Peptides against a protein of PDB entry 2KNC. Designs and how they scored, part 11

Target 1, 74 residues: chain A of PDB entry 2KNC
Amino acid sequence: KGPDILVVLLSVMGAILLIGLAALLIWKLLITIHDRKEFAKFEEERARAKWDTANNPLYKEATSTFTNITYRGT

## One batch from the design tools (peptide; made by RFdiffusion4, then SolubleMPNN)

Design b1_p10_5_s1 (from b1_p10_5, 8 letters changed)
Fold by OpenDDE base, seed 3:
Structure b1_p10_5_s1 (fold): chain B 74 residues (1-74), chain A 10 residues (1-10)
Amino acid sequence: as target 1 above (74 residues)
Amino acid sequence: IEELIEELLR
């Protein structure tokens, strides 16, 4: 009895689908790792820029404390 | 903001 042609066809289709899904998972994993590394670099650069800004005597903090006079703390 | 960044990085 030769290999059932339907089993061969379904196995090839299943293999193609699994390869496609594996490629998408690898791609998503690589992007997720890349984005986390890029974000970590961005936060390092932001921390460095904040330090450089703190050394500038002409820097005005963009942080304004708004006192909400209508907020009676419950 | 830092807590939100930590939660996004988690």
Scores: peptide ipSAE 0.031, ipTM 0.620, DockQ to the pose 0.023
Fold by OpenDDE base, seed 1:
Structure b1_p10_5_s1 (fold): chain B 74 residues (1-74), chain A 10 residues (1-10)
Amino acid sequence: as target 1 above (74 residues)
Amino acid sequence: IEELIEELLR
């Protein structure tokens, strides 16, 4: 009794679909891990840039607070 | 990200 041609066709189709789904899941997982690592690196670099700005002796705050001693806000 | 910012600013 040869293999049932329908069972062989359905098994090959099922295997192709499972391989395709597995490849898509692996691809999505790799991208998601990459994007999370890159985003974590960005937040770290952004945190460092804020620290470097705070320690830069050439950084002049854009906001100068002048206390007007003659201003009585009513 | 720096490369992506450079690509967006170009």
Scores: peptide ipSAE 0.030, ipTM 0.591, DockQ to the pose 0.017
Fold by OpenDDE base, seed 5:
Structure b1_p10_5_s1 (fold): chain B 74 residues (1-74), chain A 10 residues (1-10)
Amino acid sequence: as target 1 above (74 residues)
Amino acid sequence: IEELIEELLR
């Protein structure tokens, strides 16, 4: 008895759908890994820029803390 | 990101 033509057709259709779904999942996974690496690099660059700003002798803080020597908390 | 910004500004 040859393979049932309906079983062959359904198996081929199922295989095509599974390959298509697998390709979409791989594509989404690659993008997600890329975006996470780029975001991690961006947050590291932003952290470095804050550290460089804090250690930059040319950086003047916009906030001057004045110690009021005459402030006795009542 | 800096390299992409430089490429967009060029």
Scores: peptide ipSAE 0.029, ipTM 0.562, DockQ to the pose 0.015
Fold by OpenDDE base, seed 4:
Order: C-alpha cells, then sequence, then structure tokens
Structure b1_p10_5_s1 (fold): chain B 74 residues (1-74), chain A 10 residues (1-10)
C-alpha cells in the first residue's frame, strides 16, 4: 500500500503551517530580545547622562523648590 | 516618574 495521498497532503499542509508559525514566533522573539537590549542600552545611557549631569557644575535644575515661609501647617 | 516607567514597562 503506497502512502495515502490524503495523509501525504495533510502532513505537508500541517508541516507548512507549523514552519510558518515557528518562523513568526522566532521573528517575534528576535524583535523582543532586540528591543529589550536597545531599551537596556538607553537606560544605561540615561543613567550615565544623569551621573555626568550631577558632576557638571553648570547644571541648574529646571525645578525650583519654593519654601512658602508663610505656610504654618495647622 | 521612574516607578511609572517601570510599571508601564512591566
Amino acid sequence: as target 1 above (74 residues)
Amino acid sequence: IEELIEELLR
């Protein structure tokens, strides 16, 4: 008995669908790993910029804290 | 602000 042609066709269709799904999962995984590495690099660069700013004597904070001397908390 | 970014990234 040769392989049933319907079993061969269904197995080939199933294999193509599984390969397509696996390729999409691998692609999504690669993008997610890339984006996490790029984000980690961005946070490291931002942290370094914060440290460099703290050592810069010309840095003036944009936020001024005003102490209201007339506020007596009840 | 840092906590809000961590919560959005989680």
Scores: peptide ipSAE 0.032, ipTM 0.545, DockQ to the pose 0.022

Design b1_p10_5_s2 (from b1_p10_5, 7 letters changed)
Fold by OpenDDE base, seed 5:
Structure b1_p10_5_s2 (fold): chain B 74 residues (1-74), chain A 10 residues (1-10)
Amino acid sequence: as target 1 above (74 residues)
Amino acid sequence: ILDLINELLS
């Protein structure tokens, strides 16, 4: 006739846990998507910087290789 | 959800 108090309490607790779990999954998903977009943008900017450097005829390599003719490698 | 609450409370 009356509501089972245990069934009501367990159903409310279960609903809160499911909502909390869903919220955490959505939060993690949003962060993961954000981080992947930011990383993709960073890699694209690095790729563009390399292309711009390669296309700039005024760019000089910062590194030079010197061959030590006295080094016999033994 | 509201109907479920009403069913649980009836």
Scores: peptide ipSAE 0.059, ipTM 0.733, DockQ to the pose 0.056
Fold by OpenDDE base, seed 2:
Structure b1_p10_5_s2 (fold): chain B 74 residues (1-74), chain A 10 residues (1-10)
Amino acid sequence: as target 1 above (74 residues)
Amino acid sequence: ILDLINELLS
């Protein structure tokens, strides 16, 4: 059997497409892992900042609740 | 892979 030029061309095209798809999947996977690590670090830093603020005696809440003693529900 | 190439080229 001589080489079927059409089969060779289609196989090469298929191989190039598969390599391209694999490269895109690897790239997306690496970015996704990177972004998740960066987001986890950001959330950890934000959580730490909240704890530091809660332990700071100079921190005062911006919102105050007042009870109206004169309201008798009439 | 080499066998596959040889099969495609034979």
Scores: peptide ipSAE 0.054, ipTM 0.724, DockQ to the pose 0.066; fails the geometry check
Fold by OpenDDE base, seed 3:
Structure b1_p10_5_s2 (fold): chain B 74 residues (1-74), chain A 10 residues (1-10)
Amino acid sequence: as target 1 above (74 residues)
Amino acid sequence: ILDLINELLS
């Protein structure tokens, strides 16, 4: 029995789909790892920037507690 | 993969 042309065709199509899916999964995995590393660096830099800001004697917090004098606690 | 293809084509 010669190879069933339909089986060959379906196997090739299946292989292409699996390769495509594998490539997408690898790509997503690489991006996810990259993004996590970049995010970790960003949080480290942000932590350093906060530390440097806290140690800067010229730093005044941009946020002031505003007491609403018109708030009558009824 | 080539051997699997050849086996499938035989």
Scores: peptide ipSAE 0.060, ipTM 0.734, DockQ to the pose 0.067
Fold by OpenDDE base, seed 1:
Structure b1_p10_5_s2 (fold): chain B 74 residues (1-74), chain A 10 residues (1-10)
Amino acid sequence: as target 1 above (74 residues)
Amino acid sequence: ILDLINELLS
């Protein structure tokens, strides 16, 4: 009825590996959720900044296109 | 967990 030493060693090794893998998966999951929340906040702030720019009466486009009506294309 | 360990060690 004594424990098989090999079974005990393999079970301990397997348990350590499973705990390590579980910890890595939890860590990755937490980071992924955090990053998605932070990115969503960033996109919301970026959207607000775009609205503020669009509603700013002092905003002028950095570039403008002019057509030279005297150019005959020769 | 302790019962599982005891079962494994029995």
Scores: peptide ipSAE 0.054, ipTM 0.720, DockQ to the pose 0.062

Design b1_p10_5_s3 (from b1_p10_5, 8 letters changed)
Fold by OpenDDE base, seed 2:
Structure b1_p10_5_s3 (fold): chain B 74 residues (1-74), chain A 10 residues (1-10)
Amino acid sequence: as target 1 above (74 residues)
Amino acid sequence: ILKLIEELLR
């Protein structure tokens, strides 16, 4: 009994679709893992930069309090 | 793919 040509065609089409879907899922997974690792490094560097700013002797608070000597509050 | 076609043709 020769192979059913319809079964061969359907199996090849199904295999191409499954390979395409698997490639898209792998690609999305790799990007998602990459982006999470890059974001984790960014948050670590940001946490370190905040620590370095808090201990930097050159850090001056952006808030300067000016006492207006001419303000007589009634 | 070619091996799968050969297996299905066999």
Scores: peptide ipSAE 0.056, ipTM 0.722, DockQ to the pose 0.054
Fold by OpenDDE base, seed 3:
Structure b1_p10_5_s3 (fold): chain B 74 residues (1-74), chain A 10 residues (1-10)
Amino acid sequence: as target 1 above (74 residues)
Amino acid sequence: ILKLIEELLR
């Protein structure tokens, strides 16, 4: 029985779709790994910047505590 | 892929 041309066509189409989907999944995985590494680096740089500011005796906290004198906490 | 197509075509 010769190959069912329809089975061959559907198998090739299915293979192309699976390769395309696999490529998208690999791409998404690579981006997700990259973004997590970049985010980890960003949090390290942020932690370092916070440490450097804590060691600077001239660092004035940007947080001004405004005591609302009208807030009578009941 | 080509070999798999040839095997499916066989």
Scores: peptide ipSAE 0.048, ipTM 0.700, DockQ to the pose 0.065
Fold by OpenDDE base, seed 4:
Structure b1_p10_5_s3 (fold): chain B 74 residues (1-74), chain A 10 residues (1-10)
Amino acid sequence: as target 1 above (74 residues)
Amino acid sequence: ILKLIEELLR
């Protein structure tokens, strides 16, 4: 039986669609991995900046705790 | 792909 031209055309179309879908999935995966690495770096830099602030002698906490020396709890 | 075309042509 000669090649069924309809089966050949449908298989080529299916192969093109699968390659296109695979390329989009690979592209999305690469972007997602890139963004996660950049976000991890940003969180590491933010954590370091917090440690540097904690060691800065000029850092004043915005929250002042006042001990009320006149409060006699009854 | 090429092997699949060869199998379909066979």
Scores: peptide ipSAE 0.051, ipTM 0.709, DockQ to the pose 0.071
Fold by OpenDDE base, seed 5:
Structure b1_p10_5_s3 (fold): chain B 74 residues (1-74), chain A 10 residues (1-10)
Amino acid sequence: as target 1 above (74 residues)
Amino acid sequence: ILKLIEELLR
């Protein structure tokens, strides 16, 4: 019985589709891991900048608290 | 894939 050409064609098409899907999943996974590492580094640098600001003796708060001694809340 | 094609062509 000669090879079923339809089975060969369907198996090759199925294999190409599976390889294409696997390549897209690997690509998406690599991007997602890259973006998460970059975002984690950015949030760490932002956290360090807040800690350095809180402990920096040269940081003057831009907010001056004026106690209004004439403010009697009604 | 090649081995599968060879098995199907046999």
Scores: peptide ipSAE 0.051, ipTM 0.706, DockQ to the pose 0.059

Design b1_p10_5_s4 (from b1_p10_5, 8 letters changed)
Fold by OpenDDE base, seed 2:
Structure b1_p10_5_s4 (fold): chain B 74 residues (1-74), chain A 10 residues (1-10)
Amino acid sequence: as target 1 above (74 residues)
Amino acid sequence: VLELVQKLLS
């Protein structure tokens, strides 16, 4: 039986479409992994900057606690 | 892959 030319053409078209779809999925996956790594680095740098601010001797807390000496607990 | 191509061409 000679090759069914229609089956061959449809299989080649299907293979090209699947390769194209796979390439797009791989590309999207690589971008998503890259963006997650960059975001994780940004959050780590932001966390470090907060710790450095806490250790800065020029940092003054925005809140002050005052003990009311006149409160006798009645 | 080669066997699949041969099956499609047979």
Scores: peptide ipSAE 0.053, ipTM 0.699, DockQ to the pose 0.080
Fold by OpenDDE base, seed 3:
Structure b1_p10_5_s4 (fold): chain B 74 residues (1-74), chain A 10 residues (1-10)
Amino acid sequence: as target 1 above (74 residues)
Amino acid sequence: VLELVQKLLS
């Protein structure tokens, strides 16, 4: 019995779809890993920048708590 | 895989 042309066609189509899906999953995985590594670096750089800002003697906190010494609590 | 392809092509 010669190969069922329909079975061959469906198997080839299925294989192409599986390869395509696998390629998309690999691609998405690589991007997700890349983005997480880039985000981790960005957060590390942002953390360092905050430390550098805290150690900057020119940095004055924008929020100053003024104790109003003239406030006589009645 | 090759045997499955051969069985599919036989």
Scores: peptide ipSAE 0.051, ipTM 0.694, DockQ to the pose 0.068
Fold by OpenDDE base, seed 5:
Structure b1_p10_5_s4 (fold): chain B 74 residues (1-74), chain A 10 residues (1-10)
Amino acid sequence: as target 1 above (74 residues)
Amino acid sequence: VLELVQKLLS
């Protein structure tokens, strides 16, 4: 008996949909891995910049605390 | 996929 045209068409459509879904999942996975690596690198660079600032003997804190001797906290 | 198509076309 000749090929069931409906079975052939549905099998081809199903295969295309599965390949398309797999490609979208792979694409999303690659983007997610890329974004996580870039974010991790950015947080590491920010952490290093804080360490370098803390170890720099030329760094002066921008904030100075003045104790008002006349402020009686009553 | 190709073997499935061949089985469906035979």
Scores: peptide ipSAE 0.067, ipTM 0.734, DockQ to the pose 0.059
Fold by OpenDDE base, seed 1:
Structure b1_p10_5_s4 (fold): chain B 74 residues (1-74), chain A 10 residues (1-10)
Amino acid sequence: as target 1 above (74 residues)
Amino acid sequence: VLELVQKLLS
């Protein structure tokens, strides 16, 4: 009634593979959560910077349209 | 874990 050597070897190999796969999944999950949080902060900062630019009193539009009031459009 | 190892070794 000793353990089957093949069953023991396959169980150990399977356990190592499962632990390795679990570690990779956890690592990928942590990175994905980190990157999403960092990206959300970056988009918030970018939105704030866009609001700051829009409210900058020194901002002058690159294009100015002037209507010549003396042009009678013949 | 230990009980699982014992079941594999029984």
Scores: peptide ipSAE 0.054, ipTM 0.700, DockQ to the pose 0.068

Design b1_p10_6_s1 (from b1_p10_6, 7 letters changed)
Fold by OpenDDE base, seed 1:
Structure b1_p10_6_s1 (fold): chain B 74 residues (1-74), chain A 10 residues (1-10)
Amino acid sequence: as target 1 above (74 residues)
Amino acid sequence: LLKELLEKAL
């Protein structure tokens, strides 16, 4: 039985599509893992920066409450 | 293996 030329063509097309899809899935997975590692590092650096700010004696809160002693609320 | 499977399928 000679190879069915239609089966050979469909199998080659299917193989190319599957390889392309597999490459895209691997690429997306690698990026997703990279982004998760970078985000975890960023949150660690942000937690350190908050700790450094909390222990900095030069840190002044941006919000100061000023009580106006002349304001008698009606 | 893969060639023998291909020869059995074709």
Scores: peptide ipSAE 0.022, ipTM 0.558, DockQ to the pose 0.080
Fold by OpenDDE base, seed 2:
Structure b1_p10_6_s1 (fold): chain B 74 residues (1-74), chain A 10 residues (1-10)
Amino acid sequence: as target 1 above (74 residues)
Amino acid sequence: LLKELLEKAL
């Protein structure tokens, strides 16, 4: 009994669709893992830059405390 | 397995 040509055709179509979907899922997974690794490196570099700035003798805090001599704490 | 599937398909 020869293979039902319709069963073969539908199985090939289904296999192509599943391979295409699997490729898209793998691609999205790889991008997501890449972006998470790049973001983690960026946050590590930002944390290091903040530490280096805190220890830099040329760093002046942007926040200045001014004593308002006219402020009566009423 | 693959041979048995091929023999069932042919």
Scores: peptide ipSAE 0.020, ipTM 0.541, DockQ to the pose 0.076
Fold by OpenDDE base, seed 5:
Structure b1_p10_6_s1 (fold): chain B 74 residues (1-74), chain A 10 residues (1-10)
Amino acid sequence: as target 1 above (74 residues)
Amino acid sequence: LLKELLEKAL
């Protein structure tokens, strides 16, 4: 009867540890999936914003090309 | 039930 009590205690401790580890793995998996979906959405929105900017007739390019007429590149 | 099973196992 003594070894059976130790086996029960160790089995309960082992079960609690396994449940805790499983919960942490599930939690980490859910966060990782969430973060990947949010990052994919952000990159898609950034790609769409570039396409929308290229098609927006109100978009003025911030880059002005100054042609120096006096610059004779030798 | 659970206590009686524990007492029989103990």
Scores: peptide ipSAE 0.020, ipTM 0.549, DockQ to the pose 0.039
Fold by OpenDDE base, seed 3:
Structure b1_p10_6_s1 (fold): chain B 74 residues (1-74), chain A 10 residues (1-10)
Amino acid sequence: as target 1 above (74 residues)
Amino acid sequence: LLKELLEKAL
């Protein structure tokens, strides 16, 4: 049987689609790994910045507990 | 399996 031209065409089209899908999956995987590493670094830097801020004697906590002096608890 | 599939395809 001569090569079924339709099977050859469909196999080539299928191979191109599979290569394209594989490339997209690899790309998505690389981005997801990169993003997780960047987020982990960002959280580490943010944690370090909080430690440095907590050790700064000029850091006044933005949370002032306003005792409402007018609240006479009856 | 793969060889039998290839022989059926050719």
Scores: peptide ipSAE 0.017, ipTM 0.510, DockQ to the pose 0.091

Design b1_p10_6_s2 (from b1_p10_6, 7 letters changed)
Fold by OpenDDE base, seed 4:
Structure b1_p10_6_s2 (fold): chain B 74 residues (1-74), chain A 10 residues (1-10)
Amino acid sequence: as target 1 above (74 residues)
Amino acid sequence: LLLELLEEAL
């Protein structure tokens, strides 16, 4: 029985499409893992920078609260 | 699977 040339052609086309889809999924997965690692590193560096700023004796809050001594709450 | 389907088609 000769190979059904149509079944062979459709199976090869299907295999190429599945390989292409698998390659795109792997590529998207690698990018997503990379971006999550970079974002986690950025948030860790930002957290450390906030701690270093909070422990810096030269850091003064830009907001000064003034109590109005003339305010008599009646 | 794909090779077995190819052999069964031959």
Scores: peptide ipSAE 0.032, ipTM 0.653, DockQ to the pose 0.096
Fold by OpenDDE base, seed 3:
Formats: C-alpha cells, sequence, structure tokens
Structure b1_p10_6_s2 (fold): chain B 74 residues (1-74), chain A 10 residues (1-10)
C-alpha cells in the first residue's frame, strides 16, 4: 500500500494554510503592539503639550472674572 | 512530521 497520496497532499495543503494563518496572526499581533505603543506615545506627547500650553505666558485664560464694581447691592 | 510524511511518500 503506497502512502495515501491524498493524505500527503492534504497534509501539505494543511501545513501551508497553518503557516499562512500563523504569519497573519503574528503580523496582526505586531501591528496591534505597535499601534498600542504609538497611541501611548501620542497620549504622552498630548499630555506634555497641555503642560506647555498651561505654562505659555501668551495663554490668557479665556475666563476673566469681571467684578462688576457698579453692582451696589441695594 | 511533514518531512517524515514526505519521506514516507517518496
Amino acid sequence: as target 1 above (74 residues)
Amino acid sequence: LLLELLEEAL
């Protein structure tokens, strides 16, 4: 009984599919890790930019509390 | 495994 040429063919096809699936999973994992690291850096840079804006001597707070000196409460 | 299956096939 020669080896079932069908079993060999199906095993090779199955191996190629598993390698392809493994490569796609590794690729997706690498992208997901990359995107999480990039997003963390972006949020850190955005946090720093907010601190620099708070220390900007040109930043006038848009909220001026005008004490109405003419409000004589009767 | 795959090499053994290929060797048995030849």
Scores: peptide ipSAE 0.040, ipTM 0.688, DockQ to the pose 0.077
Fold by OpenDDE base, seed 5:
Structure b1_p10_6_s2 (fold): chain B 74 residues (1-74), chain A 10 residues (1-10)
Amino acid sequence: as target 1 above (74 residues)
Amino acid sequence: LLLELLEEAL
């Protein structure tokens, strides 16, 4: 009975550790996938906002380039 | 299986 009970106890402990490790890996994977989807959505919304601003006829560029016709760069 | 091994070990 001595060696068999130790093998059973070690197998149960090993199984619990493997299940715990698997659960942590699944949890980390789910978070990583969630964060990447949220970041991709944010970058897509930011890209769309730039495209919508570029196509908006009411958007006046804040930068007015005045060509000084009197500035002959010699 | 694991429960049967535990019962046989007791």
Scores: peptide ipSAE 0.039, ipTM 0.688, DockQ to the pose 0.061
Fold by OpenDDE base, seed 2:
Structure b1_p10_6_s2 (fold): chain B 74 residues (1-74), chain A 10 residues (1-10)
Amino acid sequence: as target 1 above (74 residues)
Amino acid sequence: LLLELLEEAL
């Protein structure tokens, strides 16, 4: 019973397509994990920079409230 | 697997 050359050909074509699809899925997964790790580091650095600014004794808020003593609110 | 299928086909 000779091997069905058609079954072998279709199995090889199917395997190449599955390997190509698997490689694309792995590549997309690796990029997605990389981007999530980089974004998490960026948000951590941003959170640290905000904390450091809040505790910096040289940081003066740009907004100063002046009470106008001559303002009689009518 | 694919090599074994190819060897079993030859």
Scores: peptide ipSAE 0.038, ipTM 0.681, DockQ to the pose 0.077

Design b1_p10_6_s3 (from b1_p10_6, 7 letters changed)
Fold by OpenDDE base, seed 1:
Structure b1_p10_6_s3 (fold): chain B 74 residues (1-74), chain A 10 residues (1-10)
Amino acid sequence: as target 1 above (74 residues)
Amino acid sequence: LLLELLQKAL
């Protein structure tokens, strides 16, 4: 039985679509893994910077509450 | 796989 030309055409089209979809999925997976590794590194660096700021003896809290000892509330 | 299916369809 000669090759069904329709089956050959549909199989080639299906193969191209599957290869394209697989390439997009691999690309998206690689980016997602890269971004998660970069974000984890960024959060580690941010955590280290927060520890360095907390241990900095020059760090003064931006808010100082001064109780006015002369203010006797009515 | 795809070549074997193509050869089996031929």
Scores: peptide ipSAE 0.036, ipTM 0.643, DockQ to the pose 0.101
Fold by OpenDDE base, seed 4:
Structure b1_p10_6_s3 (fold): chain B 74 residues (1-74), chain A 10 residues (1-10)
Amino acid sequence: as target 1 above (74 residues)
Amino acid sequence: LLLELLQKAL
């Protein structure tokens, strides 16, 4: 019995769609892994920068608290 | 599965 031309055509179309979907899923997975690695690196560098700043004796907080000596809380 | 369906169609 010759190949059912309709079954062959539908199977080829289905295979192309599955390959296209698989390629999109792989692409999305690669981007998601890349972005997570870059974000983890950024958070590690930010954590190190905070530790380096906290241990720097030249670092002074930009916020200065002034006590108003004229404020008599009556 | 798909290969067996193709083989049954032949």
Scores: peptide ipSAE 0.035, ipTM 0.630, DockQ to the pose 0.095
Fold by OpenDDE base, seed 3:
Structure b1_p10_6_s3 (fold): chain B 74 residues (1-74), chain A 10 residues (1-10)
Amino acid sequence: as target 1 above (74 residues)
Amino acid sequence: LLLELLQKAL
C-alpha cells in the first residue's frame, strides 16, 4: 500500500498548525510574564514615589484642618 | 508519537 498521500498531507498540515499554535501560546505566555513583571516594577516605583513624596519637606498636605476659631458653639 | 504515526503511514 503506497503511503496514503492524504494521511501524510493531513499529518504535515496538523504538525504546522500545532507548531503555529505552540508558538502563539509561548508568545502569549512570554508577554503575560513580561507584563506581570513590568506591572510589579511599576507598582514598586509608584510605592517608592509615594514614600519620597511623603518625605518631601515641600509636600504640604492639601488637607488643612481649618479649626474655625469663630465657631462659638452657643 | 509523531514518528510512530509517520512510520505507520509509510
Scores: peptide ipSAE 0.036, ipTM 0.640, DockQ to the pose 0.105
Fold by OpenDDE base, seed 5:
Structure b1_p10_6_s3 (fold): chain B 74 residues (1-74), chain A 10 residues (1-10)
Amino acid sequence: as target 1 above (74 residues)
Amino acid sequence: LLLELLQKAL
């Protein structure tokens, strides 16, 4: 009965550790997938906002390039 | 199965 009890205890401990590790891996995977989806959505919304701004005839570029006709770069 | 093996070892 001695060696069988030790094998049972070690097998139960090993099973608990494997289940715990699997649960942590699943949890990390779910978070990683969630964060990637949220980041992809944010980049898509940012891309759409740039496209909408570029197509908006009311958008005046804040940067006015004045070509100084008197600046002959010698 | 696992529970029956535990019961048989006790």
Scores: peptide ipSAE 0.032, ipTM 0.636, DockQ to the pose 0.067

Design b1_p10_6_s4 (from b1_p10_6, 6 letters changed)
Fold by OpenDDE base, seed 2:
Structure b1_p10_6_s4 (fold): chain B 74 residues (1-74), chain A 10 residues (1-10)
Amino acid sequence: as target 1 above (74 residues)
Amino acid sequence: LLLELLEQAA
């Protein structure tokens, strides 16, 4: 029984499609893990900068809330 | 894998 040429062709096409899909899934997974690690590092650095700012006696808040004494909210 | 499929088809 000669190899069914159609089965061989379909199996090769299916294998190429599965490898391509697997490569895309692995690539997306690696990017997602990378981005999550980079974001976590960024949030840690931002948290450290906030603590350093809070302990700096030279830090003046750029926003001063002035209550306008003459503003009678009607 | 492809060789095993060829052997099974033979």
Scores: peptide ipSAE 0.050, ipTM 0.696, DockQ to the pose 0.082
Fold by OpenDDE base, seed 5:
Structure b1_p10_6_s4 (fold): chain B 74 residues (1-74), chain A 10 residues (1-10)
Amino acid sequence: as target 1 above (74 residues)
Amino acid sequence: LLLELLEQAA
């Protein structure tokens, strides 16, 4: 029985499509992991900046809460 | 696998 050229061509095409799909999934996974690590690092740096500000005894919050003792909230 | 399929087809 000669080679079924059609079966060979379809199998090669299917293999290329599966490899291409796998490569796209790996690429998307790598980007997603990279972006999550960068975001986590950014949130950690923001958290550290807040802690460093809180630990600075010279830092005064710009927000001053004045309790108006005459405001009876009716 | 693909080579074995080619060899069985030949």
Scores: peptide ipSAE 0.045, ipTM 0.694, DockQ to the pose 0.080
Fold by OpenDDE base, seed 3:
Structure b1_p10_6_s4 (fold): chain B 74 residues (1-74), chain A 10 residues (1-10)
Amino acid sequence: as target 1 above (74 residues)
Amino acid sequence: LLLELLEQAA
Protein backbone atom coordinates (compact mmCIF):
# COMPACT_ATOMS: atom_id res chain seq x y z
CA LYS B 1 0.00 0.00 0.00
CA GLY B 2 1.68 3.26 -1.12
CA PRO B 3 1.98 6.02 1.49
CA ASP B 4 -1.43 7.63 1.96
CA ILE B 5 -0.89 11.02 0.28
CA LEU B 6 -3.52 12.54 2.62
CA VAL B 7 -1.62 11.31 5.72
CA VAL B 8 1.64 12.76 4.31
CA LEU B 9 0.00 16.15 3.54
CA LEU B 10 -1.69 16.34 6.98
CA SER B 11 1.58 15.35 8.73
CA VAL B 12 3.55 18.06 6.85
CA MET B 13 0.87 20.68 7.64
CA GLY B 14 0.83 19.56 11.29
CA ALA B 15 4.65 19.71 11.49
CA ILE B 16 4.71 23.28 10.03
CA LEU B 17 2.02 24.40 12.51
CA LEU B 18 3.89 22.80 15.46
CA ILE B 19 7.21 24.41 14.39
CA GLY B 20 5.47 27.81 14.06
CA LEU B 21 3.81 27.43 17.47
CA ALA B 22 7.10 26.29 19.08
CA ALA B 23 8.93 29.30 17.56
CA LEU B 24 6.27 31.69 18.94
CA LEU B 25 6.46 30.07 22.41
CA ILE B 26 10.29 30.29 22.43
CA TRP B 27 10.12 33.93 21.26
CA LYS B 28 7.57 34.83 23.98
CA LEU B 29 9.66 33.00 26.61
CA LEU B 30 12.84 34.89 25.60
CA ILE B 31 11.02 38.26 25.71
CA THR B 32 9.47 37.41 29.12
CA ILE B 33 12.90 36.47 30.56
CA HIS B 34 14.45 39.65 29.07
CA ASP B 35 11.65 41.88 30.45
CA ARG B 36 12.00 40.31 33.94
CA LYS B 37 15.77 41.03 33.93
CA GLU B 38 15.25 44.61 32.68
CA PHE B 39 12.52 45.20 35.31
CA ALA B 40 14.82 43.90 38.08
CA LYS B 41 17.57 46.28 36.85
CA PHE B 42 15.08 49.18 36.73
CA GLU B 43 13.94 48.54 40.35
CA GLU B 44 17.62 48.38 41.46
CA GLU B 45 18.41 51.70 39.69
CA ARG B 46 15.25 53.26 41.21
CA ALA B 47 16.24 52.07 44.69
CA ARG B 48 19.76 53.55 44.18
CA ALA B 49 18.33 56.89 42.97
CA LYS B 50 16.12 57.03 46.11
CA TRP B 51 19.19 56.45 48.32
CA ASP B 52 21.16 59.18 46.48
CA THR B 53 18.25 61.64 47.00
CA ALA B 54 17.98 60.77 50.71
CA ASN B 55 21.74 61.38 51.16
CA ASN B 56 21.68 64.73 49.31
CA PRO B 57 22.19 67.47 51.98
CA LEU B 58 20.41 69.96 49.65
CA TYR B 59 17.18 67.91 49.71
CA LYS B 60 14.51 69.71 51.72
CA GLU B 61 11.45 67.62 52.58
CA ALA B 62 8.26 69.11 51.15
CA THR B 63 6.33 68.07 54.29
CA SER B 64 7.14 69.51 57.72
CA THR B 65 5.38 68.44 60.91
CA PHE B 66 4.50 71.21 63.37
CA THR B 67 3.45 70.42 66.93
CA ASN B 68 0.70 72.84 67.93
CA ILE B 69 1.64 73.55 71.57
CA THR B 70 -1.59 75.57 72.04
CA TYR B 71 -3.90 72.61 71.27
CA ARG B 72 -5.53 71.60 74.53
CA GLY B 73 -7.74 68.68 73.61
CA THR B 74 -11.04 69.49 75.32
CA LEU A 1 8.93 10.50 15.81
CA LEU A 2 8.80 11.47 12.07
CA LEU A 3 10.80 8.29 11.20
CA GLU A 4 8.36 6.15 13.24
CA LEU A 5 5.41 7.78 11.42
CA LEU A 6 7.10 7.03 8.05
CA GLU A 7 7.67 3.39 9.10
CA GLN A 8 3.97 3.10 10.12
CA ALA A 9 2.94 4.58 6.73
CA ALA A 10 5.03 2.10 4.81
Scores: peptide ipSAE 0.041, ipTM 0.668, DockQ to the pose 0.099
Fold by OpenDDE base, seed 4:
Structure b1_p10_6_s4 (fold): chain B 74 residues (1-74), chain A 10 residues (1-10)
Amino acid sequence: as target 1 above (74 residues)
Amino acid sequence: LLLELLEQAA
């Protein structure tokens, strides 16, 4: 019996769809891994910048706390 | 695999 032409056509169409889906999944996986590595690097650089700023004697805190000694909480 | 499926369908 020759190959069923309909089965051959459906198998080829299914294979093309699976290859396309696999390519999209691989692409999404690569982007997700790239973005996570870039984000991890950014958080490491931000952590280093915070430590360098904390050790800089020229750094002044952006917030000043003033205690109002005349405030009576009554 | 695909050839074996085609043989089973024939």
Scores: peptide ipSAE 0.043, ipTM 0.679, DockQ to the pose 0.093

